Peptides against a protein of PDB entry 9GMZ. Designs and how they scored, part 16

Target 1, 343 residues: chain A of PDB entry 9GMZ
Amino acid sequence: TGFPLELLTRPATERLAYFENYTVAHPRLKEVYEILMRTIAEPAGASFIFVYGASGVGKTTLRLRVEQKLTELALPKLESDRARVPVVGIEAIAPESRYFNWKEYYTRALITLEEPLIDHKFDYGVRGISRDNFGKINVESKVVAPALRRALENALIHRHPDVFFVDEAQHFGKVASGYKLQDQLDCLKSLANMTGILHCLLGTYELLTFRNLSGQLSRRSVDIHFRRYCADSPEDVQAFKSVLLTFQQHLPLAETPNLVDHWEYFYERTLGCIGTLKDWLKRVLSDALDREATTITLKDLQKRALSVAQCQKMFKEIQEGERQLSETEADVQNLRSALGLGA

## One batch from the design tools (peptide; made by RFdiffusion4, then SolubleMPNN)

Design b1_p9_1_s2 (from b1_p9_1 with F3L G5S)
Fold by OpenDDE base, seed 2:
Formats: sequence, structure tokens, C-alpha cells
Structure b1_p9_1_s2 (fold): chain B 343 residues (1-343), chain A 9 residues (1-9)
Amino acid sequence: as target 1 above (343 residues)
Amino acid sequence: SPLESSVLP
């Protein structure tokens, strides 16, 4: 089914919001969603889930859909347990300085975990953390990172989310020497262990460095590779064309644009990443709505496309990540062969 | 928002 036809009579803001909120259930998203939901339900002693893949593959969309689903599933229990939060999700911000700002991280995590809708006041045992008259957490500038950590540990224990999401988690690593990256991982591991809360780190292939640095994390982590669609796979090409077909049906325009006929151009400028595709189409839709256009043209697409130079850079980053995974697979095969296990 | 399947007809 396409978009609701009544949207054509609605303001441009509502038409854009429809498309922004629309999610194509493409094969890779479904697969990763099912694995992630199953792992959250039955972590089997895992403390971490790593979800890695190309920038713009759809990791944030995956997170938001899982957060929504976990919230929906928790609603009947939240009526009886008003202290519980079903899920907490934060985005890791790239530090302005050479050091990851743990104080800011803990502050944001506390603010997100303690949204105003939570009636149950909890005393974190930390001076300088308060709620305003609207129930919003306020953290005084004098509160130090170790105190904020204890407050977050207590909050996570008390609220007991099924999972703690950290999106853009590669930002923990960007500035760390190998030792500092290990220290960051040990901090996260300690937080997960002290709280008993499952952590899910979503990020780029830079998260593979996290996996490789800690043989101890590997025993208590589940890895989920969110793959892009590859043009060398006929099945992936068909899936990508099917996504284009679905998006063209869900663009709230008077005339359905033919996106599928331009699939190679869409692939060239998205590298098979559906998030990149959706964000491109959002920009083009916004421009079309601003002009009161009946449809989207190739010229409209070209105006908002990523440059070839941007695509080339992104493709190199993808190839490096895919290479590291292939090397890991080869290392597993070599290990199996060395153990006398058949290939 | 519903997760809608992309299936080519």
C-alpha cells in the first residue's frame, strides 16, 4: 500500500513528517532486528551487543525501532512497576577535546534515563543532582564524573532497562591510544557488570577495534553485522530495487516518481546503504514540497546527491571495514585448520 | 510507525 492519499491535502510539514517516520522493512533490517530483539530477550550471559556496519546503513533506525518495540512490550509491566524504564538510548557525541567527556556522557545518560514522565523520584545519593519542578534532572557543574557514574549505576539498577543503547559508539575510540580505548571499554564493561544491564553499542566498522582489543569482551559480547546491499549480489540488487519501489510508493506526492529505473544512480550515491538513501530522499522531498511540485525528477535527485568524492571516501571506509571482517573470518578458518577442525 | 515490507510484486 502507498502513502495515505489524504496527505496530498495536508501541509508540507505533515507530508514530510510522514516520510521521515516511515520505515521500509528491508531484508537486512529485518534480519538484524530479529537477532537484536532475540539477543536482548535472551542475552545468555552477554554484557554487550555490538552492532556494526557502514555509516548510513540504518543503525539509528534499527535502534529506534527496537526502542519502540521494547517500550510497547513493557507497557503492561510499567503499570505495576512505575520505577521501571524499558529501554534507554543515547548517542555518543564526538568529543571536542582529545578526551572523551565522561562527565557529559553520564549526565546525558542520567537525563535520558530520568525523563520527566517518570513520577517515581529516586535519590541517587549524590549532592548536586536534583529534579526541577517539571521532574527534569538537573546536574550542577560541581558534580564530578565519579559521582555521576555512581548516580548512573544507581539509576540503571533502579530503573532496570532491558538494554542500554549507545549510538555512534565509535566516538569512544576516535581519540584514544590503544590503552585509552581499553580504558574506555573497561569503564563500559564495569558499568555493565555493576548494573547488570545489557549494553548495546551501535557504530561504524571502527567498533571492530573494540572487539579485537578485548578477548574478555569477546566472551561476553554478541556481534551483529549490519551489512549494506552489494551490487555484485543479484539478491541484494533485487532487495535494493524493492526498497526503491517501496520508497516511491511512500513519497507523498501527486505523481509517483519512478525511482527504480534509476537504481544504479541511487546505488552509486548510497553504496547500498538504505539510511543514506532515505536521508537523500527526505532532502529531495523537502525541496519538492517547498516548490509544491507534483513529483521528483532526476534533476531534483542530482541537486541533493552526495558528491562523487564523498561517495569515494565512504566507499574506502566500507571496504576497509569489510576487509577487516574478511580477515577475521580467515583468521577463524586458520584457527580451525590449526586446531584440526575441517574448514 | 509500522514496519512495512518492501516486496517486489
Scores: peptide ipSAE 0.009, ipTM 0.582, DockQ to the pose 0.147
Fold by OpenDDE base, seed 5:
Structure b1_p9_1_s2 (fold): chain B 343 residues (1-343), chain A 9 residues (1-9)
Amino acid sequence: as target 1 above (343 residues)
Amino acid sequence: SPLESSVLP
């Protein structure tokens, strides 16, 4: 199965949008998707889910697919409960200052949770939070962070989502000198506990710092490692080649490019991260469509590839994250041995 | 959007 051939007669914008909206259901994405869906359905007293992995592994794609599925599953219930929102997802912003901006976080969460088209409007009980003539949430500059938090707590209780997603959640770790990362974690714990809403934090291996800082989080959290494909695993190499084969079939070009024969070069410049691969191919496709090209060449790929220096930086960050996880696995084995449970 | 599992032939 490939792209619809009718796309070849369509505008470049529509051809690009097809590829942008296309998602390869690769083995690691399926595995993490099933674990995440099961954990959301049966959290077993967990208040947090941590999804961590390399930048560009596909965490945002995972989130969007879970949000879509939870929305589809909730549709029959939303007819009877018009106040309910099945799922809410936001991206945490990197602070321009040395501090995570909680006021901005609460504002964005409220705006996303209370989208204009929601039929049942909620009164936040906070002066300076209103809806405009289009139903869009407006937060006046005078509204302070504690008032926005109370508004978000009330909105989360009233809307009762199955999960609250925060993408790029490593940005909660951006604390200034003299502030503790623990205070940020305690703030998040309090929000989850006060609302009874399961929180899913997606981010880089910097989220492992959150895991390690609180033995109380570990008791009420589920950890999901979204792994990249590794070149030392024959199964992972085969899965990566299969992803390349599917992408070449779904590039809306007159001539199917041979991506699979260049798999080592794709691996070198993506480190086995499928999101990085998709973003690269999207840039190359955009360039090809702008030139009205019939196919993609190796030269077109080379023009939009990450530099070797970028790949080396990304690889060091991956190796550090993978090392920390391997040490944790060794610590579990050492603990089992020390308890007399055997290897 | 179809979640197609690519299997290499």
Scores: peptide ipSAE 0.008, ipTM 0.566, DockQ to the pose 0.148
Fold by OpenDDE base, seed 3:
Structure b1_p9_1_s2 (fold): chain B 343 residues (1-343), chain A 9 residues (1-9)
Amino acid sequence: as target 1 above (343 residues)
Amino acid sequence: SPLESSVLP
């Protein structure tokens, strides 16, 4: 199975959009998707889900697929309950300042939660929050963060999403002291507890710092490790090659490029991260379409590859995260053995 | 299907 051949006669924008919207159902994505969907359906008193893994592993793709599925499952209920939003997803932005901008976060969350396609108007009970003529939320500069928080709490309760996604959630941790990180986590816990809405934080291995800071989160959180493919695992190498074959078949080009024969080069420049691979291929496809090229060459790939220095930096960050997890797993096994529960 | 997997032969 490959791309629809009719795409070859379509504009470059449609061909690129096809590839952008295409998702390879690789083993790690399927596994994490199934765990995440099950946890959202049956949170069992969890208030948080942490999805952590390498940058570019595909966490945003996971989120978007879960958001799509939750929306599809909610459609029959949305016809009867026009106030309900099935899912809300935001991206945490890296603060320009040493402090996380909660006012901006709450404003963005409100804007996303209250998108204009919702016919049911909600009164936020806060002066300076309004809808424009297009139904878009406008927040006046005079509205303070505590008022925005109350507005968001009320909106989340009223809209009752099955989950609130925060992508790039490691940006909550960029606050210059561990104490401020705890304060950020306590703010998020309070929001989840006050609303009764399950929060899913997606991010890099920097999210592990959040896990370590709060022994109370461990009782109310589910941890999901979104692993990369490792070159030392024959099964992972085979899965990575299968992903390359799938992308090769789904590049809307007249001539199918041979990506699989270059699997080692793709692995070297993606570290086994499928999101990084997809983004790379998207850039190369865009360049090929702009040139009306029939295929992608190794030179085209090399032009858009991450540098060796970038890959080395990313690999060190991954190894540190994987090490921290391995140590934690060993500590759990040691604790279980010491308790007489067996490994 | 938005989720396709090809297995290498």
Scores: peptide ipSAE 0.008, ipTM 0.559, DockQ to the pose 0.159
Fold by OpenDDE base, seed 1:
Formats: structure tokens, sequence, C-alpha cells
Structure b1_p9_1_s2 (fold): chain B 343 residues (1-343), chain A 9 residues (1-9)
């Protein structure tokens, strides 16, 4: 099945929005989705989930799909519990300073948590936090980080989300080194423990540095590796080609482009990352729609492709992350061998 | 939003 043919008569904005909202249920996304959904349902005393993988692998798509599903599953309960929020998700922002801005983090988390039009006014117990007439949270500039933390803790307890998502969570680690990074980890751990809310940190392989610093977090965390497709695996190549086939069927163009015949070029410029592929195709589709083109050509693809230099940089970052994981797996085997447990 | 997977024949 392809895109609804009626889209061919619709405005370019609707055609583009269709493709933007379309998600290919590729094998790695399905696998990670099922693991994540199971872990959220049955955290088994975990306080953290770490989801790590290459930039552009599709972590944001995974988050949005899980958020959607958790919301759908919560709907029957939300009718009886009007205070409940099923899920909250924020993006961690790279700090401008050498210090993580906890005030900004707590403010964003509080705003996002309270964005649902919930009829119940919550008293945060903090002066300078209010709701406007539209239910939006306003935080006065005078409110200090410890007060915002208490407000967020109270809000998380009251709203009781099944999970708190933090996207781009590698940004916690970029600013702090040594003891300061441990203090940040302890702060997050304390927030999860005080609220009883499961935290899911999604990020690049840089998140591994953050995860490895706390042996205490490691004992209360679940790790999920969102792998890219690898060209050295026939199964991964077949899955990648199947994704291209699906995307070509869902590009709302009069003539279906043959993306599959160019699979090697798509692989070269995406490194097997489906998010990078989707973003590329979105840019190319936008250009085609602006020109009222009937199809997409190789020349159109080339105009919006990542440069070879960008791909080489991204590939080095991926290889370093994959190496660190492989070393960790080898370290586990070495530890098991040293303990006499066998491989 | 549609979740589809086409498998190459």
Amino acid sequence: as target 1 above (343 residues)
Amino acid sequence: SPLESSVLP
C-alpha cells in the first residue's frame, strides 16, 4: 500500500505533512520499541532507561511513537483520573556555559508536564509559579532552581507519568567533568527516586560516558542500543532496501521514484541511519513539491545529500561508539571468564 | 500516523 492518491490533488503543505508524519516500521525500530515499551511497563526496580545510538538513527521517532502509544493506552484511565499525565518528554539543550542549567531544565520539564489542558489546578507550593488563562505555566525569573525542583517533584508525583523522556541526554555530559558530572548524575538519580518516576534518557553514544560514571545508576538502569543498519550484514542491507521501498511508495508524487536501485548511494550518505534517510527524503520532497515535479531524480537527491566530509565525520563518531560497546561486551566476557562463570 | 513496513520481494 502506498500514500493516499487523493494527496496528489492536495496542496504541497499537506503532501509534505503526510510524509513528515509517516513512519516506516523498520526492524530495528520495532525491536527497540518493543524493548522500551516492555521496560516501561515492567521496570523491575529500574529508575533509568538509557537509549543510545547514532545521530539520526531515529531516537526521536522512537520517543514520539512510545509517547503516542502510552497516551493511547492511558486514555481509559484518564477519564477517571483527570490529574494523570501518561508521559512527559523534553529535549535536553546544550548549555551555553560550562554548567548545566538546572533552572532551565526544571522550567522546561514543568511547562511540558503541565501543557495538557488538565482542569485541575495544581498548587506547586512555590511562589512565582502560576497558570495563565490558557492553563500554561508561567515561571517568574526570581524562582530559584531548588524551588523549581520541588515544584517539578510535586508535579511528577501528582501527574504520575509512566515515563519521563529526556531526548539529546548526552548534553548532560558535555559540560561537566569529574566530580561535577557525578553531582549531575546524583541530581537526576535523586529526582527519579524522590518522584518514583522512571526516567528514559535518549542520546548519542556520548551518553555511554555519562552512563558508565555511576556504578549506582548502572545497577538501576536498563540499556537499549538502537543500532544502525550495517552494510556488512546481508539482513541489514535487505532491511535498509525494504525501508527505501516503503519510502518510495509513501512519497506523495505522481510518479513513484525508484529509490531501491540507488540503495548504495542512500547507504553511503546515511550510514544506515533511517532518521537521516527520512530527513534527506523530506528535503528532496519539499524541493520537488516547490517545483511541482512529478517525481524525484538522482540529481534532486544529490542536491540535498550530506557531503562526503559530513558522512566521514559522522561515521568516525559511530565507529567510536560501536567500539566502546564492543569493548564493554568483551569486558563482560572477560569478567565472566575471570569469575569462572564461562563465556 | 501510518506504521508500514514493505518487504522487498
Scores: peptide ipSAE 0.009, ipTM 0.588, DockQ to the pose 0.182

Design b1_p9_1_s3 (from b1_p9_1, 3 letters changed)
Fold by OpenDDE base, seed 3:
Structure b1_p9_1_s3 (fold): chain B 343 residues (1-343), chain A 9 residues (1-9)
Amino acid sequence: as target 1 above (343 residues)
Amino acid sequence: SALETSVLP
C-alpha cells in the first residue's frame, strides 16, 4: 500500500496536498477517535469533553476527522433540515493582550457557524450583525460582547450542532490570574448550558488546570487523554515505527525514503508526537518537491528538524503534564481502595 | 483520504 503512482506526474502542489490530507490511523488516534465519537453520540448529560495531550500529538487531526465523520453522518438529515449544522469547530487564538477577547471569540464562532453555504438565513435579532451579498457574516465594530454572546446562543440553538469544537483551548487559560480562568470557564459552561450544545475543548496539558479549578466540571465533563508514544513501551515503539513505515510509503516521491531505519532520530525530534512528525515530513517533502528531488535524505530531515533545545523544552512540558495525570490516577486508586472499591 | 496504518513485517 502506498500513494497513487499517478501523483509522480502531477504538480508539486497536488503531491504536497495529498500528503497533507493523508492521515495515518495509528493506535492512539483510533482509540481517542472511537471514545470521542461515542461520547458525542451518547454524552449522557455531559456538557463538556476535554481532549488533552502533548503539543503536536495530533489533536487537530482528530478534530478534523471527527468533523468530517459527523458531517457525513448528518448529510441525510441536512437535506430535510437546511437550518442544521452538524458540527462547528474553531481554534482559540492566543490573546495579544492580558485578557481573552470574548468579542473576537464570539465573532469567529458566529462566522464559522454561519458559513455562506447555508441557504437558511437566520436573524440574530442583534443590530450590527448582517450578511453581505456573498452570505458572509459581518459584525460591526459597535456590537458589544454580550450582544454577540446572545447572537451565538441563538445561532447554536437554531443550528443545533452535535458538538462545538474549540481547538487550542489552553489559550483560554493565558489570563494572568487563576480567578480570570475560572470566570472564563464559567462563561463557557454557561454557553453550553444555555444552548444545550456539547462543547469539546482540545488542547495541551495546560487544560488540566481547568480540570483542577472546578469540582463541578467533573460531573458534567468527559476527559480524554491523547497520549504520545513512549520509547520505554515496546508496543509504543512498534506503533511509532509502523507510522514511519506508513509515512514513507505515502510520501509522493519517485524513490521511497527509508524513514524506519532512522526511527530513533525521528523519536528524539518528535517525542513520540505524530502531528509533530507529520508537520516535519510535510516541510521536508515541500523542500524536496521544490528541488524536484527523487527522494528525501537524512540531510533534508536534519535541515527541518526541531532543535535539541526545542525538543528539551517540549519534553519538560510533556513530563509535567504526564506527572500531573499520574498523580491524579494514583489519587483515584487510593480513594477507591480506601472506599473498599476494587482498583 | 482513508485512514491507513502499515504494520512492520
Scores: peptide ipSAE 0.022, ipTM 0.691, DockQ to the pose 0.168
Fold by OpenDDE base, seed 4:
Structure b1_p9_1_s3 (fold): chain B 343 residues (1-343), chain A 9 residues (1-9)
Amino acid sequence: as target 1 above (343 residues)
Amino acid sequence: SALETSVLP
C-alpha cells in the first residue's frame, strides 16, 4: 500500500499532482460523506444542508468528492437528458466591499452551470446574457442582479442538479452595516424554494449564525458537523496517527518519511484538521521535489509549518464554534426536559 | 482517485 513506484522516475509536477489528487478516507470524512450523500438522495423536504466545521477540516475535499460521485452516478442518465447537470458547486467569495456581491455570485453560478460540454443551449430569458463561439457565458455589465437571479432560477430549474453546493458560505454573513443577515438568508431561501433545488452550504462555524437566525430555515435544513480530531480522545488520536501513516506512504519520495513519530507536532500545527495537514505536506513535498530530495525531514516540516500565532488564532475560532455547538446541545436538552421528554 | 486509509498496527 503506497504510491505507484513508477512516479519516482516521473517529473516533479506529476509527483506533486499525484499527492494533490490523493485523498485519505479518514473516519470523519467517511462519516460526513455518507451522511451528505444520504441526505442528497433523500432530502425529506429539506431545502438546505449546512456543513460546518473548522477551517481546514476538509470541507472542500468533501464537496469535491461528493460532486465527483454524483457526476459518476448521473452519467447513465445524462446520455438521455443532455440538458441535465447532476451537481453544481461554487465557492462564495469574500466581498472586497462591505456588501456581498450578489451580481458576482449569480454570474459565477451561471458560468458554472453552463460548462462548454453541455450541448443543449438554454435561453435564460434575460437580455445581455449570451454565449460566445466557445459556449462560454458572457454577462454584459448592464445586467442587474435581479435579472441574473431570474436567469439563475431558470437555469437551475432547467438543469435540475441534485444539489447546489456553496463552499465558504460564511461569506454570506459578511453584510454591510444596516443590512440584515436575515435578508441574505431570505434571498437564499427564496432561490431554493423557487427552483426546488437542494442547497448545501459548506463553511466555518460562522454558519451557525445562519442556523440560529431563522426558525423557518431550521425546519427545512439538515445540519452536518464536520468535526476535527481531538487530542483528548484516544480514538481521535489513533485516527490522526493513521492519517499520518497513510500520507507518509503516499508521498512520492524515494525514502518514506517517518511522520507518525512526529504526530504531536503535526497535531500542534494542524489542530486535528486534515485539510490543514494535507496543505502543509503539499508545501513540504513541493519544496522537497524542487531540491530533488529523497525524503522529508523535521527541518523541512518546520520551514512550512503555520506559526504558533496562526495556530493560536485558529484554535480560538475553533473553540468558539465548538462552544456554540455545546450550548445548542444543552438548549436541546433543556427543551426536551421542558417538554417532559426527559434528558 | 481511491479513498484509502491505512490503519496503524
Scores: peptide ipSAE 0.023, ipTM 0.705, DockQ to the pose 0.168
Fold by OpenDDE base, seed 1:
Structure b1_p9_1_s3 (fold): chain B 343 residues (1-343), chain A 9 residues (1-9)
Amino acid sequence: as target 1 above (343 residues)
Amino acid sequence: SALETSVLP
């Protein structure tokens, strides 16, 4: 079934919002979604989940869909437990300095955790943290990072979310090498352990460097690889064409564009990353709606495509990440063979 | 196989 035909008579903003909110249940997203939901429900003593994959593969879409589902599943319990927040999700900011800004991280986490209009005022036990008349948290500039950490720990314990999401988590690793990165890992580990809250870190393949630095985190972590579609796999090509067909049907235009016939061009400019594809189609749809166009053309696609140079850069970053994972898999096999466990 | 994929709920 395509988009609601009634959208053709609606404002461009509503037509664009429909497509923006539309999520294709493509095989890799569904697989990772099911694994992530299962792992959140049954963490089996894990304190961390690492979700890694290419930029634009759809990690943020995955997070938002899991957040939505966890919220829906929690609604019956939230009626009885008014203090509970089902899920909290933040995006890690790239540090402006060689140091991760923990004060900013704790502030953002605390603000996000307490954004729900919960009738119960929580006392954070920290001077300079207050709620405004709208229930939003205000953190005074004088509040130091250790105090904000205690406030966040107390808030996480009190609100008891099923998971704490950190998107763009590779930004934790962009800090000065060596001991300081270990201290950051130990800080995150301590936060998860002190609160009992499961942390899910989503990021690019750069997150693997962060994950591999702590043999102690690896013992208490679940890894989820969010793979792109590969053109060398007939099944992946078929799945990618399926996504194009579905997007084609859900573009709120008077004439259905033929995206599937251009699948190779879409693949060339997205590298099999569905988030990149969706964002490209959003830009093209916005341009078409601004022109009151009945459809989108190849020329409209070309105007909003990533450049070949951008795609080549992104592809090198993907290949390095995929190589690193393949080497890790080979290392596991070599370790098993060396231990006499067989392949 | 049908190329159509559903919406994630």
Scores: peptide ipSAE 0.020, ipTM 0.662, DockQ to the pose 0.399
Fold by OpenDDE base, seed 5:
Parts: C-alpha cells; structure tokens; sequence
Structure b1_p9_1_s3 (fold): chain B 343 residues (1-343), chain A 9 residues (1-9)
C-alpha cells in the first residue's frame, strides 16, 4: 500500500498535505495509544495521566489520534447530550516571562472548549466573557485569572469531557523557584479535583520533575513512558526500518526514494524519534515539490537534516531522562528488597 | 487509512 497515484497530478499543496496528515502506526505509538485509551476508559480514581518522552518522539500525534477516537466513540451520546464535549486538547505555551501565564492558559482552554460550532451555548457567569456574532469566545483584558479559572471550572463541569489534554506541559515547570512550581501543581490538582475531569499532561522528560515533586500526584496519576527506538535493540532497529519503508511508500513523488538503505543516517539525525523523522521528511518533500523533482536524493536529505551539534544536544537531554527513569526502576527494586518481597 | 504500518519483508 502506498499513496494514491492521483496525487502526482495534484497541486504541491495537496501532495504536501497528504504527507502531513499521514500517520505511521509504529509499534511504540500503538502500545502507548492502547495504554492511554484504556486508562481514559478506566481511570480507577486517577486524576492525572503523565505521558513523557523525548522531544519529537510523537506525543502530539498520539494526542491527536486519541482525540479523534474519543470523538468518534462519543458521537452517539452527543445526539442526546448537546452540551457535551467528548475531549479537549490544548498546547501549553512557553512563557515569555519567568512565570507561566495562567490567564493565557485559561483563556485558550475556554476558547478550545467552547468551539463556535457547539450548538448549546453556556453562560460563564463572568462579566467580560462573551460570544461574538460568529459564536467565538471573547475575553476582555479586564478579566482576571481567578475569574477565568471559575469560568473554566464551570465550563469543564458542564461540557464533561472524558479527558483534558495539555500538550507541551513541561512549560508549567518554567518557574524561577521550586515553591512556585508546587503552587502550580496544586493549582492543576485543584482544577482536576474541582471539575472531576481527568487531565492528561503530555511533555518532555522535564515532566518527571512534576511527578517527583508531589507524592500526592503520584498516588492519583498514571505514568506512560513514550520511548524512542534504540539502536542497541534489534527489534527497535527493525521497527525503525519498517517506519522508513512506510514513509518511502507514502511520499507522493513519481519515483519512490530508497530511505531504508540510509537507515543509519536517519537514525543518527533523529535519535529514533519518529516525529523528528516525519518533520525532516516533510521539509525535504516540500523542497522537492517546489522544484517539481521526481524523487529525493541523499543531498536533499543532508540539506534539511538536523546538525550534529543539535543531535548531540538532544541526545544528552534524552540520556538524562532515560537515566532518571532507570534510577526510578532501580529504586523500586531496592524498595521491594528492603520490604522483603525479593528481587 | 491515514494510519498504516508496513513491515519489512
């Protein structure tokens, strides 16, 4: 199976959009998807799900696929409950200042939750929150963060999503002091508890700091590690090569490029992160389409590759995250041994 | 489908 051959006669924008919207169901994505879907269906009293892994591993792709599936599963219920939203997903913004902007977070969450096409409109009971003539939420500059929080709490209760996704959630941790980080975690915990809505935080290994800072969050959280493919595992190498084979079949070019023969170079410049691989191939495809090229070459790949210095920096960040997780596994074994449960 | 897997032969 490959791309629809009709795409070769279509505009470059449509050919690029096909590849952008295409998703490889690689083994790690499927595994994490199944765990996440099961956890959302049966949270067992959890208030949080933490999904952590390397930058560019595919966390945003995971989120979008779960959002699609939850929406599909909810369609029959939405006919009877016109107020319900099945799922909400936002991306946390990196603060321009030293502090996370809660006002911006609440505003974006409200705008996303209260999509203009929702038939059943809700009154937030907050002056300065309104809908325009197009049904778009407008938040006046005078509305303060505590009022926006109350509006979001009421909206989450009324819309009752099965999960609230926050992508790039490591940005909550961008604070100048450990005390302020604890206050932010307590704020998120309070929001989840007050609304009864399950929160899923997706982010880098910087999310492990949130897990470790709150022994109360750990008791009410499920952890999901989205691993990269490792070159020291024959199974992971085979899975990575299978992803390259799939991508080469789904690049809408007249001549199928041989990506698999260059698997080591792709691994060197992606560190086994499939999102990084897809973004690289997207840039190369865009360049090829702009030139009306029949295929992509190794030179085209090299032109858009991450630099060795970028890869070395990313690899250090990955190794630090993987080390912290390995230490946690060792700590569990040490705790079991100390409890007399055996190794 | 926009979600596929290929296996190396």
Amino acid sequence: as target 1 above (343 residues)
Amino acid sequence: SALETSVLP
Scores: peptide ipSAE 0.023, ipTM 0.709, DockQ to the pose 0.185

